# Ledger of designs, part 24: peptides against a protein of PDB entry 1ZZD

Target 1, 109 residues: chain A of PDB entry 1ZZD
Amino acid sequence: FQVVNPYLLRDLVDLGIWDEGMKQYLITQNGSIQGLPNVPQELKDLYKTVWEISQKTIINMAADRSVYIDQSHSLNLFLRAPTMGKLTSMHFYGWKKGLKTGMYYLRTQ

## One batch from the design tools (peptide; aimed at target 1 S54 K86)

Design b2_p16_3_s1 (made by RFdiffusion4, then SolubleMPNN; from b2_p16_3, 7 letters changed)
Fold by OpenDDE base, seed 1:
Structure b2_p16_3_s1 (fold): chain B 109 residues (1-109), chain A 16 residues (1-16)
Amino acid sequence: as target 1 above (109 residues)
Amino acid sequence: SLDEELDKLEDELLEE
C-alpha cells in the first residue's frame, strides 16, 4: 500500500511553494522534503519518510503506543519474536497510523 | 504510485 499525508500538501500550499516543480521534486525524491531550503525545519522534522529514519527509530516508533500503536496486544505479538519481516510490517502499520499524527509518506513495492 | 496519490490529494484540495 501507499499513503501520502495530505497535511504535507496543505502545508506546502500554505507556504506558497506548491507547484508542478515541487510535485515533481517530491516524486523524484520519494516524498522527501529534507533537501528543500525553503521549507522550515519544523516541517522537515514533521514530515520524514520511512526512508529517512533508522531501523532503530522505526522500532521505537512502532513501540511507542501513544504515537503509533492503538493495538497494544498486536504490538506485543510482533515484539515477542521480532524478525525483519515483522518489523517491516510493524513499521508499515505504525507509520500508517502515524499519518494522523504528522507522518508524511509510506509506500511499499 | 506516489504521483497518483499526489494527484488525488491535489484534486481533493481543489474541491475544498
Scores: peptide ipSAE 0.071, ipTM 0.621, DockQ to the pose 0.025
OpenDDE base, seeds 2, 3, 4, 5: peptide ipSAE 0.044, 0.067, 0.016, 0.063; ipTM 0.660, 0.638, 0.389, 0.625; seeds 3, 4 fail the geometry check

Design b2_p16_3_s2 (made by RFdiffusion4, then SolubleMPNN; from b2_p16_3, 6 letters changed)
Fold by OpenDDE base, seed 2:
Structure b2_p16_3_s2 (fold): chain B 109 residues (1-109), chain A 16 residues (1-16)
Amino acid sequence: as target 1 above (109 residues)
Amino acid sequence: SLEEELEKLENELLEE
């Protein structure tokens, strides 16, 4: 199911750019504001969707957590357009980073 | 859906 950050709409309204057209744009862009030219970059960074976050960053965070706990937290990865090469690289990268628990869930858009 | 979620947020904002 889809999850929208409840503060995204508020910030767009505060910018004075929210209207029906903007709403439809977000729907077509699956919640992404990255393509909006009139939005500050800091807001684009803040409201990156799960599909726009680096998978390597997610793996790094999971690896960092595994250093402090006995069992690694479950890793849930989201890929918009995965290729076999990317999937293989992710598996090996996670292994090299010392994940105690392998990738548990792989979700695609 | 995303559309439904955005509409829900719009309504919540209007209630404030």
Scores: peptide ipSAE 0.109, ipTM 0.723, DockQ to the pose 0.020
OpenDDE base, seeds 1, 3, 4, 5: peptide ipSAE 0.096, 0.092, 0.060, 0.091; ipTM 0.708, 0.709, 0.681, 0.710

Design b2_p16_3_s3 (made by RFdiffusion4, then SolubleMPNN; from b2_p16_3, 8 letters changed)
Fold by OpenDDE base, seed 5:
Structure b2_p16_3_s3 (fold): chain B 109 residues (1-109), chain A 16 residues (1-16)
Amino acid sequence: as target 1 above (109 residues)
Amino acid sequence: DLEKELEALENELLKE
């Protein structure tokens, strides 16, 4: 089930922008604050949902870890709306980064 | 479900 980061609410309150309208906005956006113009980019980066993280970033992180272990950690990718083209690109990108193990888990919303 | 979670967090925040 969906889990809300408790610190998100706190930070929005600290910014003085939390109200009923903000709550309803988050509900309609499935917890995403990326579209809010009055939120610092630092907070947007901090509170990215699993569906908003760059898949290339995830692959880069996995590749970095694989340097120090015999087998790459299981690569879990989360895609809101995956396409065949995107999946193919991820596979090849992983290969280019020298992953010892391919994609193990694919998660979709 | 998300609304319920947010309301729960609001209540927790008010307790502090």
Scores: peptide ipSAE 0.050, ipTM 0.679, DockQ to the pose 0.020
OpenDDE base, seeds 1, 2, 3, 4: peptide ipSAE 0.046, 0.049, 0.042, 0.043; ipTM 0.678, 0.688, 0.675, 0.677

Design b2_p16_3_s4 (made by RFdiffusion4, then SolubleMPNN; from b2_p16_3, 9 letters changed)
Fold by OpenDDE base, seed 3:
Structure b2_p16_3_s4 (fold): chain B 109 residues (1-109), chain A 16 residues (1-16)
Amino acid sequence: as target 1 above (109 residues)
Amino acid sequence: DLDAELEALENELLKE
């Protein structure tokens, strides 16, 4: 699969901050721009990696969709540092939000 | 692999 978002690269170039140093930074940060102080927060929010998206937000969206469908969409979770407590909390949170199907796929960084 | 991908994308940006 594609690791780097081509639109992210374009936006960095448009910002005028793309150079060899930035390239190396992205490599070391696995494509994350969250730590860059000279990047607008809006772009940081737009280009959050799958490991940086709030899993709670994903669950909320899944629950919202489940109201209008017979079966909930498969819930895919991507956790940077999963713990048993975190997994349990997400399970119960999903249940509380009315998800018909629990966690189907779990990926860890 | 990430370095190669970034280089490829960079080349495409320079091409257009």
Scores: peptide ipSAE 0.053, ipTM 0.596, DockQ to the pose 0.020
OpenDDE base, seeds 1, 2, 4, 5: peptide ipSAE 0.035, 0.039, 0.048, 0.037; ipTM 0.504, 0.562, 0.508, 0.553; seed 5 fails the geometry check

Design b2_p16_4 (made by RFdiffusion4)
Pose (drawn by RFdiffusion4):
Structure b2_p16_4 (pose): chain A 109 residues (1-109), chain P 16 residues (1-16)
Amino acid sequence: as target 1 above (109 residues)
Amino acid sequence: DLLDTLDEEADADDLH
C-alpha cells in the first residue's frame, strides 16, 4: 500500500500541486516536505517530521505537560545524526527538567 | 563542577 498524511494531502490538492512530482518525491524522501521547491513555508512549518523537530522542544513540551501527569509518559526520542555527545545532552536536559521518564525508545539514524 | 558543566552543555545543545 502507501497513504499520505490526510491533512498534508488535503493541502496539496488545494494547491493543485498534487501532481506526480509529489507522491513519488514524498516516498523517496521519507515523507518530508522541507526543501520541496513548490510548497509554502507555512505548510513546511506545520508538517515537520519528528526528525525535523528539535528534541529540545519535544522535551520541553513533555516537561510542560508533566506537572499535570500523576504518573509518567512514554517519551520516545528521535535523533538524526546521533553522536554520544548529543545523546548525553538530551539525557541531561530531560534529567534537569525533572522528568520521570527521560527516554522510552531511542529511534535513530 | 561536573553537574554545572553538564548543565551548560545541555543548555547550549539544540538536541537535533

Design b2_p16_4_s1 (made by RFdiffusion4, then SolubleMPNN; from b2_p16_4, 12 letters changed)
Fold by OpenDDE base, seed 5:
Structure b2_p16_4_s1 (fold): chain B 109 residues (1-109), chain A 16 residues (1-16)
Amino acid sequence: as target 1 above (109 residues)
Amino acid sequence: SVEEALTAAAEASPLE
């Protein structure tokens, strides 16, 4: 398991903010830089973790892939704070987008 | 209908 994306590491070094404190921060935040005030928004948008990507975006990408792939790849959804309501919404949205399979795998942080 | 029930549930907990 790699906590820090190697490209993110490079960019943090280039910003001059990489140190042991930053490393420990990223470990406690599971690789997220979204809470860092000294990181440009452009980099925050670029280096989103799986927990920070829109579920709609993930489902849309899966729907796009399903058009070109015979066997539907397993859809993995990541939620920081899962609720029954969100699960229902994800299932409904996937169905609405015409996914070949209604099966998805839920991962929690 | 099933679709109406799912729509209501989705509206109660919208996806991000």
Scores: peptide ipSAE 0.042, ipTM 0.522, DockQ to the pose 0.463
OpenDDE base, seeds 1, 2, 3, 4: peptide ipSAE 0.036, 0.038, 0.035, 0.035; ipTM 0.537, 0.525, 0.564, 0.519

Design b2_p16_4_s2 (made by RFdiffusion4, then SolubleMPNN; from b2_p16_4, 10 letters changed)
Fold by OpenDDE base, seed 5:
Structure b2_p16_4_s2 (fold): chain B 109 residues (1-109), chain A 16 residues (1-16)
Amino acid sequence: as target 1 above (109 residues)
Amino acid sequence: DEEKKLLEAAEASPLE
C-alpha cells in the first residue's frame, strides 16, 4: 500500500500537472518526482524519498540526535543498489561520526 | 587481509 504525501499532492495540483497519469507515474516510481522535467528543483529537493536522500546526511542527522539521548537510537539506511563497498563506507563514516552503537538497519529497494 | 580488502572496496565505492 502506497500513500502520496498530501503536501506533495497539493503542490502538484498548484502546478497544474496533477492528473490520473501523474498518479500512476508516482505509483510506479514509488513516490519519486525526481524524474519529472516540469517540476522545479526546489520541490524535488523538498520531496526526496528515503531512497534519494544522501546517506551521509542521514548519518549526520543521527549523530546530531545522539547528542541529546542517553541510549542510541536505531539508524535506518536505505540503499537502492547496495554494494559491499558502499556498506563498508557507511560503516566507517558512522563510526567516524561517533555513533554509539555503530549498528544500522539496512533496507533495500 | 580482510580489513585491507574492505578498505579497498570502500575506496572504490565512496559514500554519497
Scores: peptide ipSAE 0.033, ipTM 0.553, DockQ to the pose 0.283
OpenDDE base, seeds 1, 2, 3, 4: peptide ipSAE 0.028, 0.027, 0.029, 0.026; ipTM 0.523, 0.455, 0.513, 0.464

Design b2_p16_4_s3 (made by RFdiffusion4, then SolubleMPNN; from b2_p16_4, 11 letters changed)
Fold by OpenDDE base, seed 2:
Structure b2_p16_4_s3 (fold): chain B 109 residues (1-109), chain A 16 residues (1-16)
Amino acid sequence: as target 1 above (109 residues)
Amino acid sequence: SLEELLTKAAEASPLE
């Protein structure tokens, strides 16, 4: 069940580009607005889906959380098209950042 | 070293 982000909906309405076509586009694109030519880049950066956030950013966020927790939170990574090379790089980067636990969950689109 | 090998492998497939 997919729900449109209410803040994204508001901003698209404010831009005057919200209609049934836009709604259907978002459904088919799993909530992504990255491919829309008439949306400001600032909004694209703000409303990145979990699949569009850089792997380094996700790992950095997990490392920041690990300062305050003792392996209570698992590292969840999201990849649209995982490759062995990317997986190796993620594990190495996570190790370099001093994560107490390795990658626990890998989700693919 | 193992670290050097891993570093080289990571550089071949850099993260974004």
Scores: peptide ipSAE 0.036, ipTM 0.510, DockQ to the pose 0.484
OpenDDE base, seeds 1, 3, 4, 5: peptide ipSAE 0.032, 0.034, 0.032, 0.034; ipTM 0.538, 0.531, 0.519, 0.567

Design b2_p16_4_s4 (made by RFdiffusion4, then SolubleMPNN; from b2_p16_4, 11 letters changed)
Fold by OpenDDE base, seed 3:
Structure b2_p16_4_s4 (fold): chain B 109 residues (1-109), chain A 16 residues (1-16)
Amino acid sequence: as target 1 above (109 residues)
Amino acid sequence: AVLEALQAAAEASPLV
C-alpha cells in the first residue's frame, strides 16, 4: 500500500495546499509532486521518488562508497521506462566509475 | 555489429 511521506505532508500543510484533492493527486501520481505548479522547486528537488532521482547520481554515490567495501555491494536502480539505450548507458557508466559489478537490481514501474 | 548498435542506442538515450 501507499503511504504519504510524513515530511512531505508536513511541508504541503505548511504551504497551505494540503487538502483531499492534493491527497488524491499524490495517490494517482504515486507520490510525485513534480507536476504541481504551486510547490517550490527546492521541495520538488528534495522530494523525488525513486523514479525521479538521477540514475547518474545513484551510480556516483555507489562508486563513492564502494571504496570502503572489498566486495561488490548491491546496487538498485529504478527506471520508469527502461530502454536498451538507458540500460547500456547505466552499465557503461557504472563500469567507467569503477564499480565492481555495476547494476545488480533493476526495478521498473 | 552488436556493439555498434548498443553504442548508438546509448548515445541516443544518454544517462540522466
Scores: peptide ipSAE 0.043, ipTM 0.626, DockQ to the pose 0.288
OpenDDE base, seeds 1, 2, 4, 5: peptide ipSAE 0.021, 0.039, 0.028, 0.040; ipTM 0.431, 0.479, 0.446, 0.601

Design b2_p16_5 (made by RFdiffusion4)
Pose (drawn by RFdiffusion4):
Structure b2_p16_5 (pose): chain A 109 residues (1-109), chain P 16 residues (1-16)
Amino acid sequence: as target 1 above (109 residues)
Amino acid sequence: IEFEDDVPEDLDLLNS
């Protein structure tokens, strides 16, 4: 099979750019839209992959919501070019933010 | 320890 994010899909049709320079490009690009030459910036900002969102924001939003969480939450973490240093900062950042669950799975590469 | 990432912080997503 293969299906595109329906919201991203609706928007590409609404711009008529859902030409084949897309279904194909999208698959051989991990489903990223940053650096597509013909897509508005607003769509680029709205459809960031998790690999394109700073794990700093992910942790901050987790800390925000956590004051309302009686228990904890499964906080999966995503690193692009993973170094031991970046991982260390990620762990400590979640640690000092007071999170109960600093990390569920680490998805990487 | 300071945070390190390949991607900058996203304040628009955070404040949404």

Design b2_p16_5_s1 (made by RFdiffusion4, then SolubleMPNN; from b2_p16_5, 7 letters changed)
Fold by OpenDDE base, seed 4:
Structure b2_p16_5_s1 (fold): chain B 109 residues (1-109), chain A 16 residues (1-16)
Amino acid sequence: as target 1 above (109 residues)
Amino acid sequence: MEFIDDQPFDEKLYNS
């Protein structure tokens, strides 16, 4: 399952470290950046707290950004107790909100 | 702070 936080994606792009390799890494790590040596610690700390943020809000913000950004941003969503239904709903919600790439990275506790 | 799950399964979204 692919869910990437759009803010995370933006930050990775801004850092110039977003590429296919990074994408595959995040997929393998379920969107976690904690193990990436080329990511600033401040970003790691920032995104540690995303588990406490409304995923709907994240999707909304990503969708809003997608209006202004030509580059594809990945969206990372976090669920404490994910179910297939929840994941599917989130995916479709993102799609409905106009995310160009939809769900990219998914992280769960 | 606890994670707030505000995105339950929504059949309407799934069927759209």
Scores: peptide ipSAE 0.011, ipTM 0.319, DockQ to the pose 0.056
OpenDDE base, seeds 1, 2, 3, 5: peptide ipSAE 0.008, 0.008, 0.000, 0.000; ipTM 0.298, 0.315, 0.237, 0.242

Design b2_p16_5_s2 (made by RFdiffusion4, then SolubleMPNN; from b2_p16_5, 7 letters changed)
Fold by OpenDDE base, seed 4:
Structure b2_p16_5_s2 (fold): chain B 109 residues (1-109), chain A 16 residues (1-16)
Amino acid sequence: as target 1 above (109 residues)
Amino acid sequence: MEFIDDVPFDEKLYNA
């Protein structure tokens, strides 16, 4: 498996911060650069992992799709640290946004 | 980035 996105690798090399230590850090962080202080925020926003993408945004996109189709597309939700509160909020947010199909695939890290 | 807990539990939706 590949932990480091090849485009991310390129950008880190271009920044001059790629080394063995960085590689090991990314391995331990499952490819996330969010915690790196020497990486511009622009790159952090660009290279969010599936666990870091706003789930609210995903739900919004699903709701937008549902406007044009008779059934909502299947929705995959990814949570790194799920709590009952977060899970409940996501479900009800989906309902509030008018998702026609309540089929949510929950993935936890 | 975390999901913002801005939607409280709604019993009406839960029982629908």
Scores: peptide ipSAE 0.008, ipTM 0.287, DockQ to the pose 0.064
OpenDDE base, seeds 1, 2, 3, 5: peptide ipSAE 0.006, 0.000, 0.000, 0.000; ipTM 0.280, 0.258, 0.227, 0.252

Design b2_p16_5_s3 (made by RFdiffusion4, then SolubleMPNN; from b2_p16_5, 6 letters changed)
Fold by OpenDDE base, seed 1:
Structure b2_p16_5_s3 (fold): chain B 109 residues (1-109), chain A 16 residues (1-16)
Amino acid sequence: as target 1 above (109 residues)
Amino acid sequence: VEFIDDVPFDEKLYNS
């Protein structure tokens, strides 16, 4: 699978910190740059992986677009360590936000 | 590594 976002790669090169060590680091971190001290916070915010993005935000976005279609788009959620409580919360939050369909795809790390 | 935030649980919705 693709570990490094091509735009992230570009920005890391522009920062002058891209090398084989950085590549290997990203591989071990599943593409996350959150732990890198030499990366500006702005880039960390921009390049959050699917495991780092707020799932609430994803649900909100899905709810927003569902207003204009008969059926909600398929919703993909990514969780590192899902619990029953968290899954239940996500399900009902989606319901509250007006999603016409429940969670279609659950992806786990 | 930054972790994702938890989705809040609405008891009213759960019990409805």
Scores: peptide ipSAE 0.007, ipTM 0.330, DockQ to the pose 0.099
OpenDDE base, seeds 2, 3, 4, 5: peptide ipSAE 0.005, 0.000, 0.007, 0.000; ipTM 0.280, 0.238, 0.308, 0.280

Design b2_p16_5_s4 (made by RFdiffusion4, then SolubleMPNN; from b2_p16_5, 5 letters changed)
Fold by OpenDDE base, seed 4:
Structure b2_p16_5_s4 (fold): chain B 109 residues (1-109), chain A 16 residues (1-16)
Amino acid sequence: as target 1 above (109 residues)
Amino acid sequence: MEFEDDVPFDEKLYNS
């Protein structure tokens, strides 16, 4: 488990805001930079964690990969507050997008 | 069926 994306680390260093305090903050926040006031919104959007983006995006990316690669790999979904409605909608959306395996692993935080 | 999620879909992020 990588708390800090190496590209994020690079960008934070380039911003001149990387230090031990920042490192500890990111560890505490599980890699999230959304709460940092000194980080541009562009970087916040770029480095959203899996918990901070719509799982539709994740499913879309998986569907895009499946067009070129017959991947029977399982797809991980990340929900802080899973419900039957959410899971059902994601399963049907994945099916609609042509995902063949339909193997979803739910991760909760 | 409507897609349900913890986080709203952001088309901008998908296209990036």
Scores: peptide ipSAE 0.364, ipTM 0.842, DockQ to the pose 0.714
OpenDDE base, seeds 1, 2, 3, 5: peptide ipSAE 0.022, 0.007, 0.022, 0.013; ipTM 0.325, 0.304, 0.321, 0.310; seed 2 fails the geometry check

Design b2_p16_6 (made by RFdiffusion4)
Pose (drawn by RFdiffusion4):
Structure b2_p16_6 (pose): chain A 109 residues (1-109), chain P 16 residues (1-16)
Amino acid sequence: as target 1 above (109 residues)
Amino acid sequence: ELFEYLDELSEEELDE
């Protein structure tokens, strides 16, 4: 099979750019839209992959919501070019933010 | 000192 994010899909049709320079490009690009040459910046900002969102924001939003969480939450973490240093900063950052669950799975590469 | 170092490290390494 293969299906595109329906919201991203609606927007590409609404711009008529859902030509084949897309279904193909999208698959051989991990489903990323940053650096597509013909896509508005606002769509680029709205459809960031998790690999394109700073794990800092992920942790901050987790800290924000956590004061309302009686228990904890499964906080999966995503690192692009993973070094031991970046991982260490990610653990400490979540740790100093007072999170109960600093990390569920680490998805990487 | 360790915590100051880890604060700086977290500010530098998590801006991606």

Design b2_p16_6_s1 (made by RFdiffusion4, then SolubleMPNN; from b2_p16_6, 8 letters changed)
Fold by OpenDDE base, seed 2:
Structure b2_p16_6_s1 (fold): chain B 109 residues (1-109), chain A 16 residues (1-16)
Amino acid sequence: as target 1 above (109 residues)
Amino acid sequence: DLEEELTELAEKLLDD
């Protein structure tokens, strides 16, 4: 059980990087932005601490702007020698490309 | 669903 922090969503919108691809990425990653290459490290550091806050606390602070997240959505990636960083980056870009072209799977040999 | 909820939330933020 995870919750998307409403302030995170605000910051993503303010950065102008919120789009359908970003939305789907957050869904599949349960709200984590740690692996996104286009997000400033400062924000990653900020919301790293937010992740340590109890879900109940997050909900209480901004219930009307909080969203519950589960792993109901999935995107399949195929890599020969994947690293976590590479997997995350490709997951994001692959999904964005998929939304544009109908490609729901990303593969790399 | 979750996708719809996130969309609505983002749209609310844009409308502020």
Scores: peptide ipSAE 0.040, ipTM 0.480, DockQ to the pose 0.023
OpenDDE base, seeds 1, 3, 4, 5: peptide ipSAE 0.022, 0.038, 0.015, 0.034; ipTM 0.370, 0.479, 0.270, 0.471

Design b2_p16_6_s2 (made by RFdiffusion4, then SolubleMPNN; from b2_p16_6, 9 letters changed)
Fold by OpenDDE base, seed 1:
Structure b2_p16_6_s2 (fold): chain B 109 residues (1-109), chain A 16 residues (1-16)
Amino acid sequence: as target 1 above (109 residues)
Amino acid sequence: SVEEALEELAEKLLEE
């Protein structure tokens, strides 16, 4: 599963390159923009570090806007070294933020 | 679907 970053989507829209082709590209590439020739390198560099985004930020984004590839009704969290305590806290925080789904998927590096 | 969700999100972003 791959989370589509709302800010990435915003940036693509701002660039005026959002269309059906771009949408399909993102879906097939699991949100990766690295192969797009019409995207500035600075944006590619920016969104290489999706794994460095805090889990709190990810949950906040999901609460407002969430787009998940391969399973639209899931919440994807990215963790480098998850512990049981962290997982519990994130679950609770997600609930507190009023997420529509109780389905959570963890992605680890 | 994921495709529909992406389109809806994009439209919302355009409205902001």
Scores: peptide ipSAE 0.064, ipTM 0.546, DockQ to the pose 0.024
OpenDDE base, seeds 2, 3, 4, 5: peptide ipSAE 0.057, 0.051, 0.050, 0.046; ipTM 0.532, 0.506, 0.516, 0.537

Design b2_p16_6_s3 (made by RFdiffusion4, then SolubleMPNN; from b2_p16_6, 8 letters changed)
Fold by OpenDDE base, seed 2:
Formats: C-alpha cells, sequence, structure tokens
Structure b2_p16_6_s3 (fold): chain B 109 residues (1-109), chain A 16 residues (1-16)
C-alpha cells in the first residue's frame, strides 16, 4: 500500500496543478513526482520517493498528519535494506515523537 | 481507497 505525503499535496495544490490527472499519476507512481514535466525541479529534489527520504522524516510526518492507505491506524516505514539495529532505532524514535503506536508495518524494497 | 483518501486530503488542504 501507499503512504501519502501531505506536504507534497499541499505544494501541488499551491502550484495549481492538482487535478484528476495528477491524482491518478500519484496513485500509479507510488507518490513519486520525479517524472512530471510541469513540476519545478526544486520540488522534485525536495520530495524523493519513500525509499530515499530519511526514515526520521517519515516518522515526523506521521506524528503530525499522514494518510496511510489500507491501514490507517498503523505507522508504516519503508527501508531498502533494514538491519535489526536500524529497525530498533526507528521504533524508539517514533516513541519519542509521541506516536500512540510503534512501527506496525515494515515495507522493504 | 487510495483514490478517496487523496481526494479527501486535497479537499482539506484547499479549505485552509
Amino acid sequence: as target 1 above (109 residues)
Amino acid sequence: ALDEELEKLAEELLEE
């Protein structure tokens, strides 16, 4: 399933490019905007895929607000090659950020 | 589900 970055959506709305086509594009591209020709490069640099951004950033966004598809009550993290130490650190970091629940789903690429 | 959630979130942002 997919985690949606609310800040990305905000910026797309601010650019005035949010429409049905954009929505469907995000769905099919798992939130990636790297291939969009009408998006400034600055935003492409800012919004990397979930596999490229800091896991701490993901946790921070979840602590504020986020959209988790198919499992709205859990925190989902994405790692390419997680280690036990890395997973443990992220779990406790989420706790320190005041999340009600720890890491429930781990997705790997 | 994803379609509906994205639309809902976008609408909320537009209202702010």
Scores: peptide ipSAE 0.029, ipTM 0.485, DockQ to the pose 0.020
OpenDDE base, seeds 1, 3, 4, 5: peptide ipSAE 0.028, 0.023, 0.026, 0.027; ipTM 0.469, 0.458, 0.461, 0.474; seed 1 fails the geometry check

Design b2_p16_6_s4 (made by RFdiffusion4, then SolubleMPNN; from b2_p16_6, 8 letters changed)
Fold by OpenDDE base, seed 4:
Parts: structure tokens; C-alpha cells; sequence
Structure b2_p16_6_s4 (fold): chain B 109 residues (1-109), chain A 16 residues (1-16)
């Protein structure tokens, strides 16, 4: 299991904040740096985990890809804590965006 | 028509 993105690791080293404590923190946070106060927001925005990316954004990207695919494709969605509301919204938004022939894979943390 | 209403609601929920 790779918990930490190698590029993120590099940037953390460059910031001089990488140590064993940081490593353990990231492990417990499943690779997320969002809660770190000493990390620039720009890096937080850059290194969002799949659990931190907006579902709407994911669906938009999938819809964009579908424009170039002349066959059925799969969409992977990641939810840390799925709710009925979120599932419903994802379904209908995906439908609206034209992902009618795509297969949806829902993964939970 | 009802589907469109549901889609609109879904968009709102995603924006929360």
C-alpha cells in the first residue's frame, strides 16, 4: 500500500516538515494533508485524496472523457461516508451529464 | 419533467 503520493513526499521534504511523525500522521489520515496547519493551502489543493475530491468534479471529468470514447466506460466513485442523499445526487447528476452508458463503481473507504 | 426536478435537486445536494 502506497499511502503517500511520491510527489507529495518530495514537497513535504522540501518544506522541511517530513519526519517520522509526519509519516505516521499521514498513515492515520489515509494520506490526507488537509488537516496540517503548517502546509500551504496551495499544496492542500494540489494533493487532495480521492476521498477529498468533489464527487461533482469526478463526474464532470468522467463526462468529459466520455466525449472521446465510442464505447461504454466505467466510472469509479469514491466516498468516505456515503449517504442516501449523496448517492441519489450522484446518480441524477451523472445522468444529466450524459453518463447513461457508463457503469458506476462505488467504493467506500 | 419530474426527472428534471430531481436532477436539479441532485445538483443542489452535490453542492452542499
Amino acid sequence: as target 1 above (109 residues)
Amino acid sequence: EEEKELEELAEKLLDE
Scores: peptide ipSAE 0.022, ipTM 0.438, DockQ to the pose 0.606
OpenDDE base, seeds 1, 2, 3, 5: peptide ipSAE 0.015, 0.020, 0.020, 0.015; ipTM 0.336, 0.434, 0.432, 0.333

Design b2_p16_7 (made by RFdiffusion4)
Pose (drawn by RFdiffusion4):
Structure b2_p16_7 (pose): chain A 109 residues (1-109), chain P 16 residues (1-16)
Amino acid sequence: as target 1 above (109 residues)
Amino acid sequence: TEAHYEEILEEYDDLY
C-alpha cells in the first residue's frame, strides 16, 4: 500500500501541485516536505516530521503537560545525527525539567 | 556533577 497524511494531502490538492512530482518525491524523502521547491512555508512549518522537531520542544511540551499528569507519560525520543553528547544533553535536559519518564524508546539514525 | 552536565547541555542545547 502507501497513503499520505490526509491533512497534508488535502492541502496539496488545494494547490493543484499534487502532480506526480509529489507522491513519488514524498516516499523517497521519508515523507518530508521541507525543501520541496513548490510548497508554502506555512505548510512546511505545519507538517514537520518528528525528526524535524527539536527534541527540546518535545521535552518542553512534555514538561508543560506533566504538571497535570498524576502518573507519567510515554515519551519517545527521536534523534537525527545521534552523538553520545547530544543524547547526554537530552537526558539531562529532561532530567532537570523534573520529568518522571525521561525516555521511553530512543528511535534513531 | 550537575554543573558538568549543564556544561554538556549548553554545548548540545539544540537537541536534534

Design b2_p16_7_s1 (made by RFdiffusion4, then SolubleMPNN; from b2_p16_7, 9 letters changed)
Fold by OpenDDE base, seed 2:
Structure b2_p16_7_s1 (fold): chain B 109 residues (1-109), chain A 16 residues (1-16)
Amino acid sequence: as target 1 above (109 residues)
Amino acid sequence: MEKELQEILEKYSSLE
């Protein structure tokens, strides 16, 4: 069961590309519009799913927050296809960026 | 919000 971002739905309707086919596409792509050729890149950037956002960016955001607090906020990362190498890199990168608290939640697709 | 858009949102906001 998936819930479509209502703003994404609005923009797809505004583009005139919303139909049953688009609905099925979104279902099969877990809400991703990255593969649609008739969608502006600006919208693709805006509506990236959690699986399409750079984990490094998420870590950077967490590190930025940690500067102002005693303990880093809980870090929740999403990985579609994690490898030991990727996990290790994330841990070290987080450490290097000054995270006071390690990864709290790791979610996989 | 336009009525048409609202109707679309209500109908298609959930995917299954």
Scores: peptide ipSAE 0.022, ipTM 0.465, DockQ to the pose 0.014
OpenDDE base, seeds 1, 3, 4, 5: peptide ipSAE 0.019, 0.022, 0.019, 0.020; ipTM 0.436, 0.475, 0.446, 0.459; seed 1 fails the geometry check

